# Peptides against a protein of PDB entry 7VSI: the designs that were tried, part 22

Target 1, 32 residues: chain A of PDB entry 7VSI
Amino acid sequence: EDISEDPSWARVVNLNALLMMAVAVFLWGFYA

## One batch from the design tools (peptide; made by RFdiffusion4, then SolubleMPNN)

Design b2_p15_2_s4 (from b2_p15_2, 10 letters changed)
Fold by OpenDDE base, seed 4:
Formats: structure tokens, C-alpha cells, sequence
Structure b2_p15_2_s4 (fold): chain B 32 residues (1-32), chain A 15 residues (1-15)
């Protein structure tokens, strides 16, 4: 309850996490 | 190394 996530912001954070992971994989794939 | 390159990619993705 004290550190429970707001559902709307949880969705925003999760989507941004996925986008960052995708960008990281593309950079790794292109340069590594 | 590949691990360093992956770490660098993660760092750049966070900028």
C-alpha cells in the first residue's frame, strides 16, 4: 500500500522501459 | 567486449 503503483503511471513506466530496451538492443545489434 | 558494448548500448539508451 505504501509503495503500491498507480495503474496509469505503471503503464507509462512499463512502456518506456520496453522502448528503452528496444533502443538498447538496436544499438547493440548495429555496433556490437 | 560484447558485454561492455551491451552496457554501453544500455547507457546510451538511457540518455
Amino acid sequence: as target 1 above (32 residues)
Amino acid sequence: SRLFELALALFLAGL
Scores: peptide ipSAE 0.079, ipTM 0.634, DockQ to the pose 0.088; fails the geometry check
Fold by OpenDDE base, seed 2:
Structure b2_p15_2_s4 (fold): chain B 32 residues (1-32), chain A 15 residues (1-15)
Amino acid sequence: as target 1 above (32 residues)
Amino acid sequence: SRLFELALALFLAGL
């Protein structure tokens, strides 16, 4: 209950996580 | 690039 997510903010967080993963892959591809 | 296309596809899938 106290750790339940607001659906709208859950989407924002998930999208940011996805974008950060993409950036990480690009950085890995460029520098590694 | 294919990597960008994959990233874009994942982005669109997340919307």
Scores: peptide ipSAE 0.071, ipTM 0.607, DockQ to the pose 0.458
Fold by OpenDDE base, seed 5:
Structure b2_p15_2_s4 (fold): chain B 32 residues (1-32), chain A 15 residues (1-15)
Amino acid sequence: as target 1 above (32 residues)
Amino acid sequence: SRLFELALALFLAGL
């Protein structure tokens, strides 16, 4: 309860995490 | 190494 996620913000955070991982994969693919 | 470059890419993506 005291550390439970707000469903709307959980979605926003998860989408941003996916975008960051996608950018990381593109950087790795281009330079490694 | 590719592993280090992946770690660096993850770090840069998180900035």
Scores: peptide ipSAE 0.081, ipTM 0.635, DockQ to the pose 0.092
Fold by OpenDDE base, seed 1:
Structure b2_p15_2_s4 (fold): chain B 32 residues (1-32), chain A 15 residues (1-15)
Amino acid sequence: as target 1 above (32 residues)
Amino acid sequence: SRLFELALALFLAGL
């Protein structure tokens, strides 16, 4: 498929997304 | 902390 993702790189991107979400929650919890 | 536990749980769920 034209827009299909490589499963290995998809996992890397998803893990980075989770880490960024965790950082965002910590910032929200600390400053809000 | 509860926030750390939540972050850890989300991280582990993503592995």
Scores: peptide ipSAE 0.073, ipTM 0.613, DockQ to the pose 0.499

Design b2_p15_3_s3 (from b2_p15_3, 8 letters changed)
Fold by OpenDDE base, seed 5:
Structure b2_p15_3_s3 (fold): chain B 32 residues (1-32), chain A 15 residues (1-15)
Amino acid sequence: as target 1 above (32 residues)
Amino acid sequence: DVVLALLAAAFLRGL
């Protein structure tokens, strides 16, 4: 069994991570 | 906003 990430799902996860980081920065910029 | 531009660039780069 290989624990390597599937390239397609790795992209989905990474893009969602970046989206969440952007949302966090927007909230920080708005309230801080 | 430079930070926004960098985040947007990073996001679009991943697509």
Scores: peptide ipSAE 0.058, ipTM 0.577, DockQ to the pose 0.094
Fold by OpenDDE base, seed 1:
Structure b2_p15_3_s3 (fold): chain B 32 residues (1-32), chain A 15 residues (1-15)
Amino acid sequence: as target 1 above (32 residues)
Amino acid sequence: DVVLALLAAAFLRGL
């Protein structure tokens, strides 16, 4: 069936992705 | 840091 994202959940996922990327950047900055 | 600023801007844009 259709795999198109639900708009509201797409936003939630994208926000969490941005948070995770921010954490990853700080970890990279600290340990690299 | 430019990368940090871009991440912050992207995060704020998502709100």
Scores: peptide ipSAE 0.058, ipTM 0.579, DockQ to the pose 0.096
Fold by OpenDDE base, seed 4:
Structure b2_p15_3_s3 (fold): chain B 32 residues (1-32), chain A 15 residues (1-15)
Amino acid sequence: as target 1 above (32 residues)
Amino acid sequence: DVVLALLAAAFLRGL
């Protein structure tokens, strides 16, 4: 099975990862 | 990969 990323889904995952990292930074800044 | 590039940049800024 080919496990290479589909270019469209790779972009969606990257954008969601950036959003998750931003949320994590805000949570860290607020509670720590 | 955009996320890897940003993480690498952040890591280098921390050194």
Scores: peptide ipSAE 0.048, ipTM 0.553, DockQ to the pose 0.106
Fold by OpenDDE base, seed 2:
Structure b2_p15_3_s3 (fold): chain B 32 residues (1-32), chain A 15 residues (1-15)
Amino acid sequence: as target 1 above (32 residues)
Amino acid sequence: DVVLALLAAAFLRGL
């Protein structure tokens, strides 16, 4: 409850993290 | 691409 994650916002953050990782992989694939 | 497929699958699992 103090620094515990709200389940809904945890999902939003995790999905955004996955999107960012996907973008990173595309950049890696294109430039590396 | 395997990595891309895994990321896509992980994303879809999160929905």
Scores: peptide ipSAE 0.060, ipTM 0.584, DockQ to the pose 0.094

Design b2_p15_3_s4 (from b2_p15_3, 7 letters changed)
Fold by OpenDDE base, seed 5:
Structure b2_p15_3_s4 (fold): chain B 32 residues (1-32), chain A 15 residues (1-15)
Amino acid sequence: as target 1 above (32 residues)
Amino acid sequence: AAVLALLLAAFLAGL
């Protein structure tokens, strides 16, 4: 069974991951 | 301002 990513959804997931990491860094910077 | 610019650039690169 192949679990390879669909290229379009891979881009969506990666973009959301980057945005979430940016938010996490701001929260860390403010509260740490 | 630099962070905002980087986030904007990352958004555009993701399109």
Scores: peptide ipSAE 0.043, ipTM 0.538, DockQ to the pose 0.075
Fold by OpenDDE base, seed 2:
Structure b2_p15_3_s4 (fold): chain B 32 residues (1-32), chain A 15 residues (1-15)
Amino acid sequence: as target 1 above (32 residues)
Amino acid sequence: AAVLALLLAAFLAGL
């Protein structure tokens, strides 16, 4: 079985990753 | 403004 990503879910995961990184940077900026 | 710009950039990166 192939392990390549489904293109639609890859986009959803990548978008969530970017949003979570932005949130993490703001938390770091506020508390550190 | 910086927060909104970053959120917009993340949105555009997800398109």
Scores: peptide ipSAE 0.047, ipTM 0.564, DockQ to the pose 0.079
Fold by OpenDDE base, seed 4:
Structure b2_p15_3_s4 (fold): chain B 32 residues (1-32), chain A 15 residues (1-15)
Amino acid sequence: as target 1 above (32 residues)
Amino acid sequence: AAVLALLLAAFLAGL
């Protein structure tokens, strides 16, 4: 069974991961 | 300025 990532969707997921981490850091900076 | 630079770097890393 092939679980290889589609290259285009891999980029979308990675970008969303980076944006989510940035938001998390801002929330941490504001509330912690 | 450092925060904006980090956000820009993260954006560029996603390209």
Scores: peptide ipSAE 0.044, ipTM 0.557, DockQ to the pose 0.085
Fold by OpenDDE base, seed 1:
Structure b2_p15_3_s4 (fold): chain B 32 residues (1-32), chain A 15 residues (1-15)
Amino acid sequence: as target 1 above (32 residues)
Amino acid sequence: AAVLALLLAAFLAGL
């Protein structure tokens, strides 16, 4: 069984991860 | 300006 990522969906997931990280940092900066 | 720069950097990193 192969667990390799589809390159197109890997890009979508990575972009969402980066955006979520940015939002988390902004919330941390605002409330902490 | 820093917030916009970070968002732009994240967008460019996702291309």
Scores: peptide ipSAE 0.047, ipTM 0.565, DockQ to the pose 0.084

Design b2_p15_4_s1 (from b2_p15_4, 10 letters changed)
Fold by OpenDDE base, seed 2:
Structure b2_p15_4_s1 (fold): chain B 32 residues (1-32), chain A 15 residues (1-15)
Amino acid sequence: as target 1 above (32 residues)
Amino acid sequence: SLLALSLALFLLAYS
């Protein structure tokens, strides 16, 4: 079974990961 | 996603 990433979906996932990290940093900075 | 996985593991290691 091939686990190679489709490059277009890899970009979507990576951008969402970065967005989620930014939100997490704001929450951490506000509540910690 | 390699980037998403590495970021998740990095944050987990810091806590």
Scores: peptide ipSAE 0.073, ipTM 0.610, DockQ to the pose 0.058
Fold by OpenDDE base, seed 1:
Structure b2_p15_4_s1 (fold): chain B 32 residues (1-32), chain A 15 residues (1-15)
Amino acid sequence: as target 1 above (32 residues)
Amino acid sequence: SLLALSLALFLLAYS
C-alpha cells in the first residue's frame, strides 16, 4: 500500500525525529 | 512516519 511503512525504517525515522525534537527544544530554550 | 510527518507539518505551519 502507498502509505505502508517498513517497520525497521519507521523505527529509525522515529528515533531521528525524537533526537531532532530534543535538539529543537534545547535551541528554543537557549535562544527564546 | 506519522511522527516525522506531524513534525514537518508543525514546522511548515510555524514558518
Scores: peptide ipSAE 0.072, ipTM 0.597, DockQ to the pose 0.051
Fold by OpenDDE base, seed 5:
Structure b2_p15_4_s1 (fold): chain B 32 residues (1-32), chain A 15 residues (1-15)
Amino acid sequence: as target 1 above (32 residues)
Amino acid sequence: SLLALSLALFLLAYS
């Protein structure tokens, strides 16, 4: 089956992944 | 998503 991504939803998911990564870095910086 | 997948694999490898 084709697993290619829809370009619009790929952008939405990638932006959310970057936001989650930024939050994780701030939490790491605060507690570690 | 490729970025989300790579992040998930990174976290899995780190744990």
Scores: peptide ipSAE 0.074, ipTM 0.601, DockQ to the pose 0.052
Fold by OpenDDE base, seed 4:
Structure b2_p15_4_s1 (fold): chain B 32 residues (1-32), chain A 15 residues (1-15)
Amino acid sequence: as target 1 above (32 residues)
Amino acid sequence: SLLALSLALFLLAYS
């Protein structure tokens, strides 16, 4: 079974991960 | 990559 990422979906997932991390940092900054 | 990392974490949590 191949667990390698499709390059197009890898980009989408990575961008969403960065956006979610940014949101988490702002929530942490606001409430902590 | 995030998919490989997430799959590794999933397998670790499943066992």
Scores: peptide ipSAE 0.061, ipTM 0.529, DockQ to the pose 0.035

Design b2_p15_4_s2 (from b2_p15_4, 10 letters changed)
Fold by OpenDDE base, seed 3:
Structure b2_p15_4_s2 (fold): chain B 32 residues (1-32), chain A 15 residues (1-15)
Amino acid sequence: as target 1 above (32 residues)
Amino acid sequence: SLFELARALFLLAYS
């Protein structure tokens, strides 16, 4: 309970994680 | 290549 995620911030973090993964794939595609 | 992927990730981290 102490470290349980707030649902609204969980969505923000998850969306940012997906965005960063997309950026990583594009960098891989550009340089590798 | 793995080397080029690492270089890309380095640029992402330190740009």
Scores: peptide ipSAE 0.063, ipTM 0.564, DockQ to the pose 0.065
Fold by OpenDDE base, seed 4:
Structure b2_p15_4_s2 (fold): chain B 32 residues (1-32), chain A 15 residues (1-15)
Amino acid sequence: as target 1 above (32 residues)
Amino acid sequence: SLFELARALFLLAYS
């Protein structure tokens, strides 16, 4: 099975991951 | 606390 990523979609996924992590940290910082 | 972290994650998931 080929699990290699398309470079464009890899970038989109990574950017969304970073954004979601930032949101999670802000929520944690505010409520916890 | 872990409870507040879980609450924050819940808010993230359902907001």
Scores: peptide ipSAE 0.063, ipTM 0.563, DockQ to the pose 0.067
Fold by OpenDDE base, seed 1:
Structure b2_p15_4_s2 (fold): chain B 32 residues (1-32), chain A 15 residues (1-15)
Amino acid sequence: as target 1 above (32 residues)
Amino acid sequence: SLFELARALFLLAYS
């Protein structure tokens, strides 16, 4: 079974991960 | 700047 990432979807996931981390940091900066 | 940080993160994501 090949579990290698599709390169296009890997970029979508990585971009969303970065956006989520940015939102988390902004929430931390506002509420912590 | 925040803009340059965002740009760097986008470039990292699409590298």
Scores: peptide ipSAE 0.050, ipTM 0.515, DockQ to the pose 0.259
Fold by OpenDDE base, seed 2:
Structure b2_p15_4_s2 (fold): chain B 32 residues (1-32), chain A 15 residues (1-15)
Amino acid sequence: as target 1 above (32 residues)
Amino acid sequence: SLFELARALFLLAYS
């Protein structure tokens, strides 16, 4: 098997990663 | 603005 990413799913994962980071920053900013 | 931030993140994710 190769670990090369499907470009479409890579975008979906990257978007979700960015959203999660944004949520984490907002939670940190609000509660810390 | 938050809109521009969202746009930037969108462009980053879909680049």
Scores: peptide ipSAE 0.050, ipTM 0.519, DockQ to the pose 0.287

Design b2_p15_4_s3 (from b2_p15_4, 10 letters changed)
Fold by OpenDDE base, seed 2:
Structure b2_p15_4_s3 (fold): chain B 32 residues (1-32), chain A 15 residues (1-15)
Amino acid sequence: as target 1 above (32 residues)
Amino acid sequence: DYFALAQALFLLAYS
């Protein structure tokens, strides 16, 4: 098996990563 | 504008 990313799932993962970062920043901004 | 920045980041991620 190769670990090359499926382009469609790579996009889904990247979007979720962005959302997680945004949530983290908002939580930091609100509670810190 | 933070909303515009967020939109730009989402577009970047979706590209």
Scores: peptide ipSAE 0.062, ipTM 0.562, DockQ to the pose 0.329
Fold by OpenDDE base, seed 3:
Structure b2_p15_4_s3 (fold): chain B 32 residues (1-32), chain A 15 residues (1-15)
Amino acid sequence: as target 1 above (32 residues)
Amino acid sequence: DYFALAQALFLLAYS
């Protein structure tokens, strides 16, 4: 219960995580 | 292609 995720914020965090991974791959593809 | 794959992953995460 103490570390249970709010469903709305869980979705926001998961979507942001995917976006950040995509940005990282694009930076790697462009500069490396 | 990879662009279509990325779009599919975003849709999956948002659903």
Scores: peptide ipSAE 0.063, ipTM 0.563, DockQ to the pose 0.330
Fold by OpenDDE base, seed 1:
Structure b2_p15_4_s3 (fold): chain B 32 residues (1-32), chain A 15 residues (1-15)
Amino acid sequence: as target 1 above (32 residues)
Amino acid sequence: DYFALAQALFLLAYS
């Protein structure tokens, strides 16, 4: 079973992960 | 600043 990441989709996922972390930090900054 | 940090993180993620 090949579970290796497609490089293009890996980049999309990583960018979304970064955006999610940024949103989390902004929420933390606003409410904490 | 925070904007420069954000840009650096985006560049790192997209490298």
Scores: peptide ipSAE 0.062, ipTM 0.562, DockQ to the pose 0.317
Fold by OpenDDE base, seed 5:
Structure b2_p15_4_s3 (fold): chain B 32 residues (1-32), chain A 15 residues (1-15)
Amino acid sequence: as target 1 above (32 residues)
Amino acid sequence: DYFALAQALFLLAYS
């Protein structure tokens, strides 16, 4: 069974991961 | 500068 990522959806997932990390860092920088 | 950092992250994700 092939579990390789579709290139288009891989980019969408990676973008959302980066945005989530950025928001977390901004919150940390503001409150901590 | 958080705005500049955010822009850098967007560019990194797009490339």
Scores: peptide ipSAE 0.068, ipTM 0.576, DockQ to the pose 0.420

Design b2_p15_4_s4 (from b2_p15_4, 10 letters changed)
Fold by OpenDDE base, seed 5:
Structure b2_p15_4_s4 (fold): chain B 32 residues (1-32), chain A 15 residues (1-15)
Amino acid sequence: as target 1 above (32 residues)
Amino acid sequence: ALFQLALALFLLAYS
């Protein structure tokens, strides 16, 4: 069975991951 | 500075 990522959905997931990391950095910068 | 970092990461992911 192939578990390789679909290139289009891989991009969507990676962009959401970066968005979450960016929000976390903004929260850290504001509260710490 | 943080906005610039976020923008750089988004552009990196898009490319």
Scores: peptide ipSAE 0.054, ipTM 0.550, DockQ to the pose 0.491
Fold by OpenDDE base, seed 1:
Structure b2_p15_4_s4 (fold): chain B 32 residues (1-32), chain A 15 residues (1-15)
Amino acid sequence: as target 1 above (32 residues)
Amino acid sequence: ALFQLALALFLLAYS
């Protein structure tokens, strides 16, 4: 099974992951 | 400060 990742989609996914983590940290900081 | 950090990480990830 080929588990290679397309570099352009990898960037898109990583950017979204980073944004989601940032939002989560801001919410955590606001409510905790 | 947290927004600046988030922006820096965003730019790093996009570069």
Scores: peptide ipSAE 0.053, ipTM 0.543, DockQ to the pose 0.418
Fold by OpenDDE base, seed 4:
Structure b2_p15_4_s4 (fold): chain B 32 residues (1-32), chain A 15 residues (1-15)
Amino acid sequence: as target 1 above (32 residues)
Amino acid sequence: ALFQLALALFLLAYS
């Protein structure tokens, strides 16, 4: 089975990961 | 400043 990422979905996933990390940093900055 | 960094990373990731 080919587990290579589709470039368009890879971008969507990476963007969501980035946004989640940004939100986590903001929450950390506010509550910690 | 953090928002500006997040925006910069967003633009970089989407380019």
Scores: peptide ipSAE 0.054, ipTM 0.542, DockQ to the pose 0.408
Fold by OpenDDE base, seed 2:
Structure b2_p15_4_s4 (fold): chain B 32 residues (1-32), chain A 15 residues (1-15)
Amino acid sequence: as target 1 above (32 residues)
Amino acid sequence: ALFQLALALFLLAYS
């Protein structure tokens, strides 16, 4: 099966990854 | 500063 990334879904996944990283950094910055 | 960084990363992802 082809495992190449669909460009539209790759963008959605990358945006969610960045949002998750930002939330993690905010939590770290506030509580640690 | 952290919000600005998050915004910069967001803009980078959409560029």
Scores: peptide ipSAE 0.056, ipTM 0.552, DockQ to the pose 0.468

Design b2_p15_5_s1 (from b2_p15_5, 10 letters changed)
Fold by OpenDDE base, seed 4:
Structure b2_p15_5_s1 (fold): chain B 32 residues (1-32), chain A 15 residues (1-15)
Amino acid sequence: as target 1 above (32 residues)
Amino acid sequence: ALEKALEEIARLFAL
């Protein structure tokens, strides 16, 4: 219970994680 | 600054 996630907010967090990873890869691809 | 940091990260992962 203490560390359980609400399914709708879990989707928002997971989507943001994917977007941040994509941005990181593009930044790496551009500068490295 | 960002360029240097990203280059350093790339070196750490042998990229």
Scores: peptide ipSAE 0.047, ipTM 0.505, DockQ to the pose 0.064
Fold by OpenDDE base, seed 5:
Structure b2_p15_5_s1 (fold): chain B 32 residues (1-32), chain A 15 residues (1-15)
Amino acid sequence: as target 1 above (32 residues)
Amino acid sequence: ALEKALEEIARLFAL
């Protein structure tokens, strides 16, 4: 229970994680 | 500065 995630916020966090990974890949592809 | 940092990260992850 103490480390359980709210399903709605879990989706928001996961979508942001995917967005951040995509941005990181684009930055890497552009600069490196 | 950002370019060099990204290159270092890429090397660390073997990408």
Scores: peptide ipSAE 0.049, ipTM 0.514, DockQ to the pose 0.071
Fold by OpenDDE base, seed 2:
Structure b2_p15_5_s1 (fold): chain B 32 residues (1-32), chain A 15 residues (1-15)
Amino acid sequence: as target 1 above (32 residues)
Amino acid sequence: ALEKALEEIARLFAL
C-alpha cells in the first residue's frame, strides 16, 4: 500500500501534530 | 503581519 503507516511513527507524528496545534493556538491567543 | 496571518489561519481552520 502506497500510504501505509508504521504504527509507532504514526503515533509520534500525531503527537507532534497535536503539540504544533497547541503552539499555534498559543501564538494566536498571545499575539492576535 | 504575524497577527493578521495567525488570525487568517485561525479563521480558515474555523477556530
Scores: peptide ipSAE 0.053, ipTM 0.532, DockQ to the pose 0.093
Fold by OpenDDE base, seed 3:
Structure b2_p15_5_s1 (fold): chain B 32 residues (1-32), chain A 15 residues (1-15)
Amino acid sequence: as target 1 above (32 residues)
Amino acid sequence: ALEKALEEIARLFAL
């Protein structure tokens, strides 16, 4: 399909998304 | 004003 993801890059992007969510929660928890 | 920005983001998500 035109919008299909490469499985290897999909895993890299998903891991980075989870890491960024964790960093955002830690920043909120630390400063707010 | 990072603290104020984070507080505002938290309010937007009802946190």
Scores: peptide ipSAE 0.048, ipTM 0.513, DockQ to the pose 0.070

Design b2_p15_5_s2 (from b2_p15_5, 9 letters changed)
Fold by OpenDDE base, seed 1:
Structure b2_p15_5_s2 (fold): chain B 32 residues (1-32), chain A 15 residues (1-15)
Amino acid sequence: as target 1 above (32 residues)
Amino acid sequence: SLAAALAKILELFAL
């Protein structure tokens, strides 16, 4: 299927998404 | 400010 995800890469992307959200919150807390 | 935080995020992605 065109937009189907490989389960291993889905986890990598999800973990990186969480990391990026944490970094974004840090930047907001530090610079805002 | 929120604008300053967004600017820092944009700087990060520009790297």
Scores: peptide ipSAE 0.054, ipTM 0.528, DockQ to the pose 0.082
Fold by OpenDDE base, seed 2:
Structure b2_p15_5_s2 (fold): chain B 32 residues (1-32), chain A 15 residues (1-15)
Amino acid sequence: as target 1 above (32 residues)
Amino acid sequence: SLAAALAKILELFAL
């Protein structure tokens, strides 16, 4: 498919997304 | 504030 994801890279991206969300929450907790 | 937190996040990606 045109925009299909490679399953291995999809997992890497998703894990990084979770890490970034965690960082964002800590920044929110500290500065908001 | 949320604005301050967002500013810090944007600062991280200001590369």
Scores: peptide ipSAE 0.056, ipTM 0.529, DockQ to the pose 0.115
Fold by OpenDDE base, seed 5:
Structure b2_p15_5_s2 (fold): chain B 32 residues (1-32), chain A 15 residues (1-15)
Amino acid sequence: as target 1 above (32 residues)
Amino acid sequence: SLAAALAKILELFAL
């Protein structure tokens, strides 16, 4: 397949996604 | 996948 996800970078992206979700939840809870 | 995740984020913000 021409487009494939590198397993190591997939893990980095997933961890950053979780961190961003946590920040978003705190911002939502604080301002909404 | 990364592409699917990005698509869902864009949908969430109506972009």
Scores: peptide ipSAE 0.037, ipTM 0.457, DockQ to the pose 0.045
Fold by OpenDDE base, seed 3:
Structure b2_p15_5_s2 (fold): chain B 32 residues (1-32), chain A 15 residues (1-15)
Amino acid sequence: as target 1 above (32 residues)
Amino acid sequence: SLAAALAKILELFAL
């Protein structure tokens, strides 16, 4: 498929996405 | 601070 993901890199990206979401929630909770 | 500004942007988008 044209935009198929390598499973190992998909996992790395997904973990980083979750970490960034957690950071965003903590910033919102502390400052807003 | 930059962190406070980013938090206010998240608030603006109802995130």
Scores: peptide ipSAE 0.049, ipTM 0.532, DockQ to the pose 0.072

Design b2_p15_5_s3 (from b2_p15_5, 11 letters changed)
Fold by OpenDDE base, seed 1:
Structure b2_p15_5_s3 (fold): chain B 32 residues (1-32), chain A 15 residues (1-15)
Amino acid sequence: as target 1 above (32 residues)
Amino acid sequence: ALALAAALVAALFAA
């Protein structure tokens, strides 16, 4: 099976991943 | 921290 990503949806997923990581780092920076 | 987050978002849109 081909597991290649649609380039437009890949960008949306990557944006959400970056936002989630940024939020996680901010929480870590505040509480750790 | 916000400036870094904004830069990462901007970099994603520039790619």
Scores: peptide ipSAE 0.057, ipTM 0.534, DockQ to the pose 0.178
Fold by OpenDDE base, seed 5:
Structure b2_p15_5_s3 (fold): chain B 32 residues (1-32), chain A 15 residues (1-15)
Amino acid sequence: as target 1 above (32 residues)
Amino acid sequence: ALALAAALVAALFAA
């Protein structure tokens, strides 16, 4: 089974991961 | 923090 990522969708997923991490850091910075 | 987040996003597209 080939689990290789499509390069275009990999970029979209990685962008969303970075956005989620940024939101988490902002929430931590505001509420901690 | 916003500028750092933007830099990380930009780095994704530069890779």
Scores: peptide ipSAE 0.058, ipTM 0.540, DockQ to the pose 0.180
Fold by OpenDDE base, seed 4:
Structure b2_p15_5_s3 (fold): chain B 32 residues (1-32), chain A 15 residues (1-15)
Amino acid sequence: as target 1 above (32 residues)
Amino acid sequence: ALALAAALVAALFAA
């Protein structure tokens, strides 16, 4: 079974991960 | 802070 990522979906996932991290840092900076 | 976030997002598209 091949578990290699599709390059297009990998970029979408990585973008969402980055956006979630940025939002988390902003929430931390505002509330902590 | 938003400019840094935008730069990080832009860096993803350079990969």
Scores: peptide ipSAE 0.057, ipTM 0.531, DockQ to the pose 0.177
Fold by OpenDDE base, seed 2:
Structure b2_p15_5_s3 (fold): chain B 32 residues (1-32), chain A 15 residues (1-15)
Amino acid sequence: as target 1 above (32 residues)
Amino acid sequence: ALALAAALVAALFAA
């Protein structure tokens, strides 16, 4: 079975991943 | 704190 990502959904997932990483860095920087 | 952050990131990519 092909597990290749749909290019439109791959972009949405990647942008959400970057947003979560930014939020995680801010939370770590503030509380740790 | 850094080790916990690294472990969380690793867990996100390992899941």
Scores: peptide ipSAE 0.057, ipTM 0.529, DockQ to the pose 0.151

